# Peptides against a protein of PDB entry 5KEZ, part 4

Target 1, 320 residues: chain A of PDB entry 5KEZ
Amino acid sequence: NVAIYNPFRPWWERYQPVSYKLCTRSGNEDEFRNMVTRCNNVGVRIYVDAVINHMCGNAVSAGTSSTCGSYFNPGSRDFPAVPYSGWDFNDGKCKTGSGDIENYNDATQVRDCRLTGLLDLALEKDYVRSKIAEYMNHLIDIGVAGFRLDASKHMWPGDIKAILDKLHNLNSNWFPAGSKPFIYQEVIDLGGEPIKSSDYFGNGRVTEFKYGAKLGTVIRKWNGEKMSYLKNWGEGWGFVPSDRALVFVDNHDNQRGHGAGGASILTFWDARLYKMAVGFMLAHPYGFTRVMSSYRWPRQFQNGNDVNDWVGPPNNNGVI

## One batch from the design tools (peptide; made by RFdiffusion4, then SolubleMPNN)

Design b1_p8_3_s2 (from b1_p8_3, 4 letters changed)
Fold by OpenDDE base, seed 2:
Structure b1_p8_3_s2 (fold): chain B 320 residues (1-320), chain A 8 residues (1-8)
Amino acid sequence: as target 1 above (320 residues)
Amino acid sequence: PYLPTPGL
C-alpha cells in the first residue's frame, strides 16, 4: 500500500493498495506465511481483509513511496506491480463531475464512481477479476480460511460472484478436501438507500450494521428502549436472516465516528456499557459473531470531530 | 480516507 507521512503512517493507508504483494508494515510474505502456519497448527484460522474494490487515492503523489517500494502513478492509473493501467478503472463509466460518489441514492454512482477519491477498479473486466482472483488464490494456497470483502457495497454483486467462482479450494494441509473459503461482505445497509444487504446474500454472509446501532440505543436506554425488548432480538428486529449475518458491536470505522451507526455505537471507551453489549452478543444465538480488538489513541476533539482519528495501532516510529 | 456515509 501507499506510505503516507502526513499524517504520519495513518491506519487508513492500509486501504490504499498499489500492488497485491504481501509486503506491508505488518511484515513480508515469509513472515505472513509463517504466521498463518503457526496459527493453523493450533486451530486458529486466518481471514484476510481483502481490498479489491479500488487502488490508492487519486491525489496521492506518484513514485515509490509504498510499503514494498513498488512504483505507482495514480494520475495515469499506472500500477505496474499488478499490472493495471488506465483501461482497468471506471473513470470513463463514472458520470459525476468530480469522479467521486456524490449521491448515495444513485446505485450506479455508488458502484462505478470513486469512494472518497479511491481509484475505482473496473470489476466487469475479466482481466481485473483474474488479477484479484490470483491475489486471493495466493492467500488461499498459503492457508487462509476466508475473506472479508472490503467495500462490497461499492461492487456489483455479479462482479463479486465472478471473482469468487475463480477461487481455489482451501489448503488441504489444514482443511478437509473440497472446503470453500468463508466469505463475508462489508455492506453498510441501515435502510434508506437503494443498495440492500440482500443483493449480496448469494456471495456469502453480510455485515449487519443494524445490530451494533440498535444494540447501542438499547444499552444506552435511548428512546425509552429496554433490555427486555431484546426478547425477539435478530430477525424480529428486522435484521437479515441469521445464516447470512455477521454481527459486531463496533468496527474500526464507526469506532472513530465514521461510516454507519453514529453516536449509538458502543466502544471500549465506554467500558462498562461495551462489556454489556459484547456479553449479550456472545450469549445470543443470532448471526456469526465478531469481537473487536482495538487500541487507545490520543483523541482530540475539535468541533465534535476527533482530529486524531487517523492514528494507527501502537508502533515504534512507524514499525508495527 | 474513510468518512461517514451520507444519511447514516
Scores: peptide ipSAE 0.044, ipTM 0.799, DockQ to the pose 0.262
Fold by OpenDDE base, seed 4:
Structure b1_p8_3_s2 (fold): chain B 320 residues (1-320), chain A 8 residues (1-8)
Amino acid sequence: as target 1 above (320 residues)
Amino acid sequence: PYLPTPGL
């Protein structure tokens, strides 16, 4: 991915890929392979956060400022380490003046235009699908158990399916023969937008962002809500079917006050309430649970926004 | 990345 130095190595640089090389702030491919092996050997499975909707931001300077030194040129859409070129992006499909998503009530913009300036891959193309599948298959062959698909809302479900149909079975050294990767898709569906979580059920589980948002409201005792109202928690609250739900109290985005959920989202900053919410989530049978592990950072609020929401995990001069 | 949703 791109190495950003202003601000200094933010967490979100991880979501600006320039190659599919397993070479990042966390280590190289050999180190990753070693970790996966050690984890699998003790029954801990690895799921990769796969960034396949886009490459890096369109405004990032060309060069070799990347975690593995790969050259890239956002201006010319040149990512030779893949390789991608200008033909592999949706520049010609996006109809907005800016080239960015301008209206989230327009499903075509959401999927064909750039997410906050991130160069939008043409997932319609078999070439692009195959390059992504090759990346994911490499990870599968290393021994990962599955994937979180980042920014799935911004990809056409059929394009995702086409990629998933190219995937290998899981590594038989650790998984039963014929096992398929566990897939969960990040789709923010809090209602009010045309893209629905149900559009993605055919590909795997989806993130249920209503879960954390609603649970936060209840635990905070907002709007007169009571714990007793959780009697029909899950589908009874309008959430997706349990077997399609990946549930969580917070994630890295809404922990920082953006993404989805607003001020209702509980985080470790409110330790007592957060523990209550996480405890409830783990005790309740609805959905597949994900527990957040985060870190403290020096929050600085200006006009209600944390100007330090970019701060990444504890590191040694950029190395995690 | 930042994933905005209207009305948040």
Scores: peptide ipSAE 0.041, ipTM 0.793, DockQ to the pose 0.192
Fold by OpenDDE base, seed 3:
Structure b1_p8_3_s2 (fold): chain B 320 residues (1-320), chain A 8 residues (1-8)
Amino acid sequence: as target 1 above (320 residues)
Amino acid sequence: PYLPTPGL
């Protein structure tokens, strides 16, 4: 991914790929392979956050400022480490003046235009699908158990399916023969927009962002909510079917007060209430559970916004 | 950059 120095090595640089090389702030490919092996040998499975909707931001300077030193040029859409070129992006397909998503009520813009300037891959192309599948298959062959598909809301479900159809079975050194990768898709659906979580059920599980948002309001006793109302928690609250849901109290985005849930989201900053929420989630049978492991950062609120929401995890001069 | 989701 791109190496960002202003601000200094933010967490979100990880979501700006310039290659599919397994070489980042966390280590190189050999170290990753070693970690996966050691984890699998004790029954701990690895699920990769796969960033496959886009490459880096269109405004990032060309050069070799990346975690693996690969050259890239956002201006010319040149990513030779893949390789991608201008033919592999949706620039000509997106019809907005900026090239960015301007109207989230237009599903076509949401899928075909750039998410906050991130260069949008032409996932309808078999070449692009194959490059992504090659990346994911390399991870599968290393021994990962599955994937979180980042920004799935911004990909056509059929394109995701086409990629998934190219995937290998899991590594038989650790998984039963014929095992398929576990897939869950990040889709933010709180209602009111044309893209629905149900559009993605055919590809795997989806993130249920209503879960953390609603649980937060209940445990905080906002709007007269009571714990007794959780009697029909899950589908009874209008959530997706349990077998399609991945549930969580918070994630890295809404932990920072952004995206789905806003101020209702419980986080480690509210330790007592957070432990209650996580305990409830783990005790309740609805959905597949995900527990957040985060870190404290020096929050500084200006005009209601944390100006330090970019701060990454504890590191040694940018290296984790 | 950080990826805020509008409309929420």
Scores: peptide ipSAE 0.044, ipTM 0.805, DockQ to the pose 0.306
Fold by OpenDDE base, seed 5:
Structure b1_p8_3_s2 (fold): chain B 320 residues (1-320), chain A 8 residues (1-8)
Amino acid sequence: as target 1 above (320 residues)
Amino acid sequence: PYLPTPGL
């Protein structure tokens, strides 16, 4: 991914790829392979956060300022380490003036335009699908158990399916022969927008963002909400079917007030209430549960916004 | 409602 120095190595630089090399601040490919092996040998499975909707931001300077030193040029859409070129992006498909998503009530913009300037891959192209599948298959062959598909809301479900159809079975050293990768898709659907979580059920599980938002409201006792109202928690609250749901109290975005849920989201900053919410989530059978592990950062609120919401994990001068 | 992902 790109190496961003202003602000200094933010967490979100991880979501700006310039190659599919397994070479980041977390380690190299050999170290990753070693970790996956050790985890699998004790029954811990690895699921990769796969960033396949986009490459880096269109405004990032060209050069070799990346975690593995790969050259890239956002201006010319040149990513030779893949390789991608201008033919592999949706620049001509997006019809907004900025090239960015401007209206989230327009599903075509949401999927064909740039998410906050991130260069949008032309996932309709078999070439692009194949390059992504090669990346994911390499990870499968290493021994990962599945994937979180980042920014799935911004990809056409059929394009995702086309990629998934190219995937290998899981590594038979640790998984039964014929096992398929576990897939869960990040889709923000709190209602009121045209793109729905149900659009993606055919590809695997989806994130249920209503879960954390509604649970936060109940635990905070907002609007007279009571714990007794949780007796029909899950589908009874209008959530997606349990077998399609991945549920969580918070994630890396909404613990910073980003994405979905706003002030209702409970986080480690509200320790007691957060423990109550996580405890309830783990005790209740609805959905596949995900527990967040995060870190403290020096929050600094200005005009209601944390100006330090970019701060990444604890590090020593950029080295994790 | 959707809040944008930070990235630039």
Scores: peptide ipSAE 0.056, ipTM 0.843, DockQ to the pose 0.182

Design b1_p8_3_s3 (from b1_p8_3, 4 letters changed)
Fold by OpenDDE base, seed 1:
Structure b1_p8_3_s3 (fold): chain B 320 residues (1-320), chain A 8 residues (1-8)
Amino acid sequence: as target 1 above (320 residues)
Amino acid sequence: PYLPFPGL
């Protein structure tokens, strides 16, 4: 991914890829292979957060300022480490004046325009689909069990399916022959927008963002809500079917007050209430559960906003 | 409404 130095190496630089090389501040490919092998040998499976909707921001300077030193040029859409070129992006497909998503009530903009300036890949092209599939298949062959697909809301479900149809079976050293990768898709659907979670059910599970948002209001006793109202928790609250749901109390975005959920989201900063929410989630049968493992950072609030919400995880690998 | 990356 791109190396961002202002602010200094933020968490969100990880979501700005310039190659599909396994070389980041989290480690190199050999270290990753070692981890996957060691985990699989004791029954712990690895699911990769795959960023396949886009490359880096359109405003990032060209050069070799990336975690693996690969050259890239956002201005010319040149990513030779893949390789991608200007033919592989949706610049001509997006019809907004800025080239960015301007209206989330327009499904075409949401999927064909840049998410906050991130260069949008032309996933309709077989070449692009194949390059992504090659990346994911490399991970499958290493021994990963599946994927979280980042920004799935911003990809056409049929394009995702076309990529998934190119994937290998899981590595038979650790998985039964013919096993398919476990897929869950990040889709923010709180209602009121044209893109629905149900659009993606055919590809795998979907993140249910209503879960953490609503659970937070109940645990906080906002608006007179009570724990007893959780009697019909799940589908009874308008959530997606249990067998399609990936559920969580918080994620890295809404832990920082960003994305879906707002101030209702419980986090480790509210330790007692958070433990109650996580305990409830783990005890309740609805959905496939995900527990957050995060870190503390030096929060500094100005006008209600944490100016240090960019701070990345602790790292001992230096400036790489 | 949704801004996943505050740095952009």
Scores: peptide ipSAE 0.041, ipTM 0.809, DockQ to the pose 0.213
Fold by OpenDDE base, seed 4:
Structure b1_p8_3_s3 (fold): chain B 320 residues (1-320), chain A 8 residues (1-8)
Amino acid sequence: as target 1 above (320 residues)
Amino acid sequence: PYLPFPGL
């Protein structure tokens, strides 16, 4: 991914890929292989956050400022480490004046335009699908158990399916022969927008963002809500089917005030309430549970926004 | 990063 130095190595640089090489702030490919092996050997499985909707931001300077030193040029859409070129992006397909998503009520913009300036890959192309599949298959062959598909809302479900259909079975050294990767898709669906979580059920599980949002409201006792109302928690609250749900109290975005849930989202900053919410989630059978592991950072609020929301995890001069 | 959305 791109290496950003202003601000200094933010967490979100990870979501701006320039290659599919396994060189990051967390280590190199050999170190990753070692970690996966050690984890698998004790029954801990690894799921990779796969950033496949886009490459880096269109405004990032060309050069070799990347975690693996690969050259890239956003201006010319040149990512030779893949390789991608100008033919592999949706520049001509997006019809907005800016080239970015301008209206989230337009499903075509959401999927064909740039998410906050991130160069949008032409996932309709078999070439692009194959490059992504190669990346994911490399990870599968290393021994990962599956994937979180980042920004799935911004990809056509059929394009995702086409990629998934190219995937290998899991590594038989640790998984039963014929096992398929576990897939969960990040889809923000709180209602009110045309793209629905159900559009993605055919590909795997989906993130249920209503879960954290609604649970936060209940635990905070907002709007007169009571814990007793949770007796029909899950589908009874209008959530996706349990076998399609990945549930969580918070994620890296909404704990920073980004994305879905707003002020209702409980985080470690509200320690007691957060423990209650996480405890409830783990005790309740609805959905596949994900527990957040985060860190404190020096929050600085200006005009209601944390100007330090970029701060990444504790690191040694950028290395984690 | 993603665009912030209003809370419920």
Scores: peptide ipSAE 0.033, ipTM 0.747, DockQ to the pose 0.180
Fold by OpenDDE base, seed 2:
Structure b1_p8_3_s3 (fold): chain B 320 residues (1-320), chain A 8 residues (1-8)
Amino acid sequence: as target 1 above (320 residues)
Amino acid sequence: PYLPFPGL
């Protein structure tokens, strides 16, 4: 991914790829292989956060300022480490003046335009699908168990399906022969927008963002809500079917006030209420559960916004 | 970078 120095090595640089090389602040490919092997050998499975909707930001300076030293040029859409060129992006397909998503009520913009300036890959092209599949298959062959698909809302479900259909079975050194990768898709659907979680059920599980948002309001006792109202928690609250749901109290985005859930989201900053919410989630049978492991950072609120929301994990001068 | 999405 790109190496950003202003601000200094933010968490979100991880979501700006310039290659599919397994070479980041977390380590190199050999170290990753070693970790996957050690985890698998004790029954701990690895699921990779796969960033496949886009490459880095349009405004990032060209050069070799990346975690593996790969050259890239956002201005010319040149990513030779893949390789991608201008033919592999949706620049000509997006019809907005900025090239960014301007209207989230337009499903075509949401999927064909840039998410916050991130260069949008032309996932309709078999070449692009194949490059992504090669990346994911390399991970499968290393021994990962499955994937979180980042920004799935911004990809056409059929394009995702086409990529998934190219995937290998899981590595038979650790998984039964014929095992398929576990897939869960990050789709933000709190209602009110045209793209729905149900559009993606055919590809795997979907993140249920209503879960953390609604549980937060109940635990906080907002609007007179009570714990007793959780009697029909799950489908009874209008959530997706349990077998399609991945559930969580918070994630890295809404922990920082970004994305879905707003102020209702419970986090480790409210330790007592958060423990209650996580305990309830783990005790209740609805959905596939995900528990957050995060870190503290020096929050500084200005006009209701944390100016340090960019701060990444604890590090030694940029080295994790 | 991720930003708050409209309507969320």
Scores: peptide ipSAE 0.037, ipTM 0.780, DockQ to the pose 0.265
Fold by OpenDDE base, seed 3:
Structure b1_p8_3_s3 (fold): chain B 320 residues (1-320), chain A 8 residues (1-8)
Amino acid sequence: as target 1 above (320 residues)
Amino acid sequence: PYLPFPGL
């Protein structure tokens, strides 16, 4: 991914890929392989956050400022480490003036235009699908158990399916023969927009962002809500079917006030309430559970926004 | 990067 120095090595640089090489702030490919092996040997499985909707931001300077030193040029859409070129992006398909998503009520913009300036991959192309599948299959070969598909809302479900159809079975050194990767898709659906979580059920599980949002309101006792109202928690609250749901109290985005859930989201900053929410989630049978492991950073609120929401995990001069 | 969610 891109190495960003202003601000200094933010967490979100990880979501701006310039290659599919496994050399990052966390280590090189050998170290990753070693970690996966050690984890698998004790029954701990690894699920990769796969950033496959896009490459880096269109405004990032061209050069070799990346975690693996790979050259890239956002301006010309050149990512030779893949390789991608201008033919592999949706620039000509997006019809907005900016090239970015301007209207989330337009499903075609949401999927064909750039998410906050991130160069949008032409996932309709078999070449692009194959490059992504090669990346994911390499990870499968290493021994990962599955994937979180980042920004799935911004990909056509059929394109995701086409990629998934290219995936190999899991590594038989640790998984039963014929095992398929576990897939869960990040889709932010709180209602009110044309793209629905149900559009993605055919590809795997979907993040249920209503879960953390609604649980937060209940635990916080907002709007007169009571714990007793959780008697029909799950589908009874309008959530997706349990067998399609991946549930969580918070994630890295909404922990920072970004998007889905707003101020209702409970985080480790409210330790007591957070433990209550996480405990409830783990005790309740609805959905597949995900527990957040985060870190403290020096929050500084200006005009209601944390100006330090970019701060990444504890690191040694940018290396974790 | 920051991922804004419209209406929130």
Scores: peptide ipSAE 0.039, ipTM 0.786, DockQ to the pose 0.265

Design b1_p8_3_s4 (from b1_p8_3, 4 letters changed)
Fold by OpenDDE base, seed 5:
Structure b1_p8_3_s4 (fold): chain B 320 residues (1-320), chain A 8 residues (1-8)
Amino acid sequence: as target 1 above (320 residues)
Amino acid sequence: PRMPTPGL
């Protein structure tokens, strides 16, 4: 991924890829293989956060300022480490003046235009699908158990399916022969927009962002809501089917006020209420549960926004 | 910065 120095190595640089090399601030490929092996040998499975919707931001300077030193040029859409070129992006397909998503009520913009300047991959192309599948298959061969598909809302479900259809079975050294990778897709659907979580059910599980948002309001006792109202928690509250749901109290985005749930989202900053919410989630059978492990940072609110929401995990001068 | 969906 790109190495960003202003601000200094933010968490979100991880989501701006310039190659599919397993060479980042977390370690090199050999170290990753070693970790996956050690984890699998004790029954801990690894699921990779796969960033396959886009490459880095269009405004990032060309050069070798990346975690593995790979050259890239956003301006010319040149990512030779893949390789991608200008033919592999949706620049000509997006019809907005800026090239960015301007209207989230337009599903075609949401899928074909750039997410906040991130160069949007032409996932309709078999070449692009194959390069992504190659990346994911490499991870499968290493021994990962599945994937979180980042920014799935911004990909056409059929394009995702085409990629998934190219995937190998899981590594038989640790998984039963013929096992398929576990897939869960990040789709933010709180209602009121054209893209629905149900559009993605055919590819695997989806994130249910209503879960954390609604649970937050209940635990906070907002609007007179009571714990007793959770008697029909899950599908009774209008959530997706349990077998399609991945549920969580918070994630790395919404604990920073980004996106779904707003102020209702409970986080470690409200420790007591957060423990109540997480405890309830783990006790209740609805959905596949995900527990967050995060960190504290020096929050500074200006005009209601934390100007330090970019701060990444604890590090020693950029080294994790 | 990364924002999955502004406002939602």
Scores: peptide ipSAE 0.066, ipTM 0.825, DockQ to the pose 0.337
Fold by OpenDDE base, seed 1:
Structure b1_p8_3_s4 (fold): chain B 320 residues (1-320), chain A 8 residues (1-8)
Amino acid sequence: as target 1 above (320 residues)
Amino acid sequence: PRMPTPGL
């Protein structure tokens, strides 16, 4: 991914790829392979957060300022480490003045335009699908069990399906022959927008963002809500079917007040209430559960916003 | 709602 120095190596630089090399501030490919092997040998499975909707921001300077030193040029859409070129992006398909998503009530903008300036890949092209599949298959061959598909809302479900159809079976050293990768898709659907979680059910599970948002409101006792109202928690609250849901109390975005859920989201900063929420989630039989493991950072609120919400996870591998 | 990516 791109190496961002202002602010200094933020967490979100990881979501701005310039190659599919396994070479980041989390480690190199050999270290990753070692971890996957050790984990699989004791029954712990690895699921990769796969960023396949886009490459880096259109405004990032060209050069070799990346975690593995790969050259890239956002201005010319040149990513030779893949390789991608100007033919592999949706610049000509997006019809907004800025080239960015301007209206989330327009499904074509949401999927064909740039998410906050991130160069949008032309996933309709078999070449692009194949390059992504090659990346994911490399991970499968290493021994990962599946994937979180980042920004799935911004990809056409059929394009995702076309990529998934190119994937290998899981590594038979650790998985039964013929096993398929576990897929869950990040789709933010709180209602009121044209793109629905149900559009993606055919590809795998979907993140249920209503879960953390509503649970936070209940546990905080907002709007007169009571814990007793949770007796029909899940489908009874209008959530997606349990066998399609991946559920969580918080994620890296809404832990920082970003995206879906707003101030209702419970986090480790509210330790007592957070433990109640996580305990409830693990006890209640709805969806596939995900527990957050995060870190503290020096929060500094200005005008209601944490100006240090960019701070990345601690590491001991320098500035690679 | 949009996916938030700060710094872009």
Scores: peptide ipSAE 0.097, ipTM 0.862, DockQ to the pose 0.156
Fold by OpenDDE base, seed 4:
Structure b1_p8_3_s4 (fold): chain B 320 residues (1-320), chain A 8 residues (1-8)
Amino acid sequence: as target 1 above (320 residues)
Amino acid sequence: PRMPTPGL
């Protein structure tokens, strides 16, 4: 991915890929293989956060400022480490004046235009699908158990399906023969937008962002809500079917205040309430649970916004 | 930076 130095190595640089090389702030491919092996050997499975909707930001300077030194040029859409070129992006498909998503009530813009300036891959192309599948298959062959698909809302479900259909079975050294990768898709559906979580059920599980948002209001005792109202928690609250849901109290985005759920989201900053919410989530059978592990950072609020929401995990001069 | 869809 791109190495950003202003601000200094933010967490979000990981979501600006320039290659599919397993060479990042966390280590190289050999170290990753070693970790996956050690984890698998004790029954801990690895799920990769796969960034496949886009490459890096369109405004990033060309050069070799990347975690593995790969050259890239956003201006010319040149990512030779893949390789991608200008033909592999949706520049000509997006119809907005800026080239970015301007209207989130337009499903076509949401999927064909750039997410916050991130160069949008033409996932309709078999070439692009194959390059992504090759990346994911490499990870599968290493021994990962599945994937979180980042920004799935911004990809056409059929394009995702086409990629998934190219995937290998899981590594038989640790998984039963014929096992398929576990897939969960990041889709923010709190209602009010045309793209629905149900559009993605055919590909795997989806994130249920209503879960953390609604649980937060209940635990906070907002709007007169009571714990007793959780008797029909899950589908009874209008959430997706349990077998399609991945549930969580918070994630890296909404714990920083700019994700789905607003101020209702509970985080470790409100330790007592957060523990209550996480405890409830783990005790309740609805959905597949994900527990957040985060860190403290020096929050600085200006006009209600944390200007340090970019701060990444504890590191040694950028190395994690 | 990568930001989520502004759903509330």
Scores: peptide ipSAE 0.083, ipTM 0.822, DockQ to the pose 0.299
Fold by OpenDDE base, seed 2:
Structure b1_p8_3_s4 (fold): chain B 320 residues (1-320), chain A 8 residues (1-8)
Amino acid sequence: as target 1 above (320 residues)
Amino acid sequence: PRMPTPGL
């Protein structure tokens, strides 16, 4: 990914890829292989957060300022380490003046335009699908168990399906022969927008963002909500079917007031209420559960916004 | 919508 120095190595640089090389602040490919092997040998499985909707931001300066030293040029859409060129992006499809998503009520903009300036990949092209599949298959062959697909609402479900159809079976050194990768898709659907989580059920599980948002409201006792109302928690609250749901109390975005449901979301900053919410989630049989492990940072609020929301994990001068 | 992140 791109290496950002202003601010100094923010968490969000990880979501700006310039290659599919396994070479980041977390380590190199050999170190990753070693970690996957050690985890698998004790029954801990690895699921990769796969950023496949886009490459880095359009405004990032060209050069070799990346975690693996690969050259890239956002202005010319040149990513030779893949390789991608100007033919592999949706610039010609997006009809907005800025090239960015301007209206989330327009499903075509949401999928064909840039998410906050991030260069949008042309996932309709078999070439692009194949490059992504090669990346994911390399990870499968290393021994990962599956994937979180980042920014899935910004990809056409059929394009995702076409990529998934190219995937190998899991590594038979640790998984039964013929095992398929576990897939869960990040789709923010709190209602009121045209893109629905149900559009993606055919590809795998979907993040249920209503879960953390509604649970936060109940635990906080907002709007007269009571814990006793959780008796029919799950489908009874209008959530997706249990076998399609991945559920969580918070994630890295809404922990910072970003993404979906930020005002009601419970986090480790409210320790007692957060433990109540996580305890309830783990005790209730609805959905596949995900527990957050995060870190503290020096929050500084100005006009209701944390100006330090960019701060990444604890590190030693940029080395994690 | 996803809220914009600084630098994204």
Scores: peptide ipSAE 0.086, ipTM 0.862, DockQ to the pose 0.173; fails the geometry check

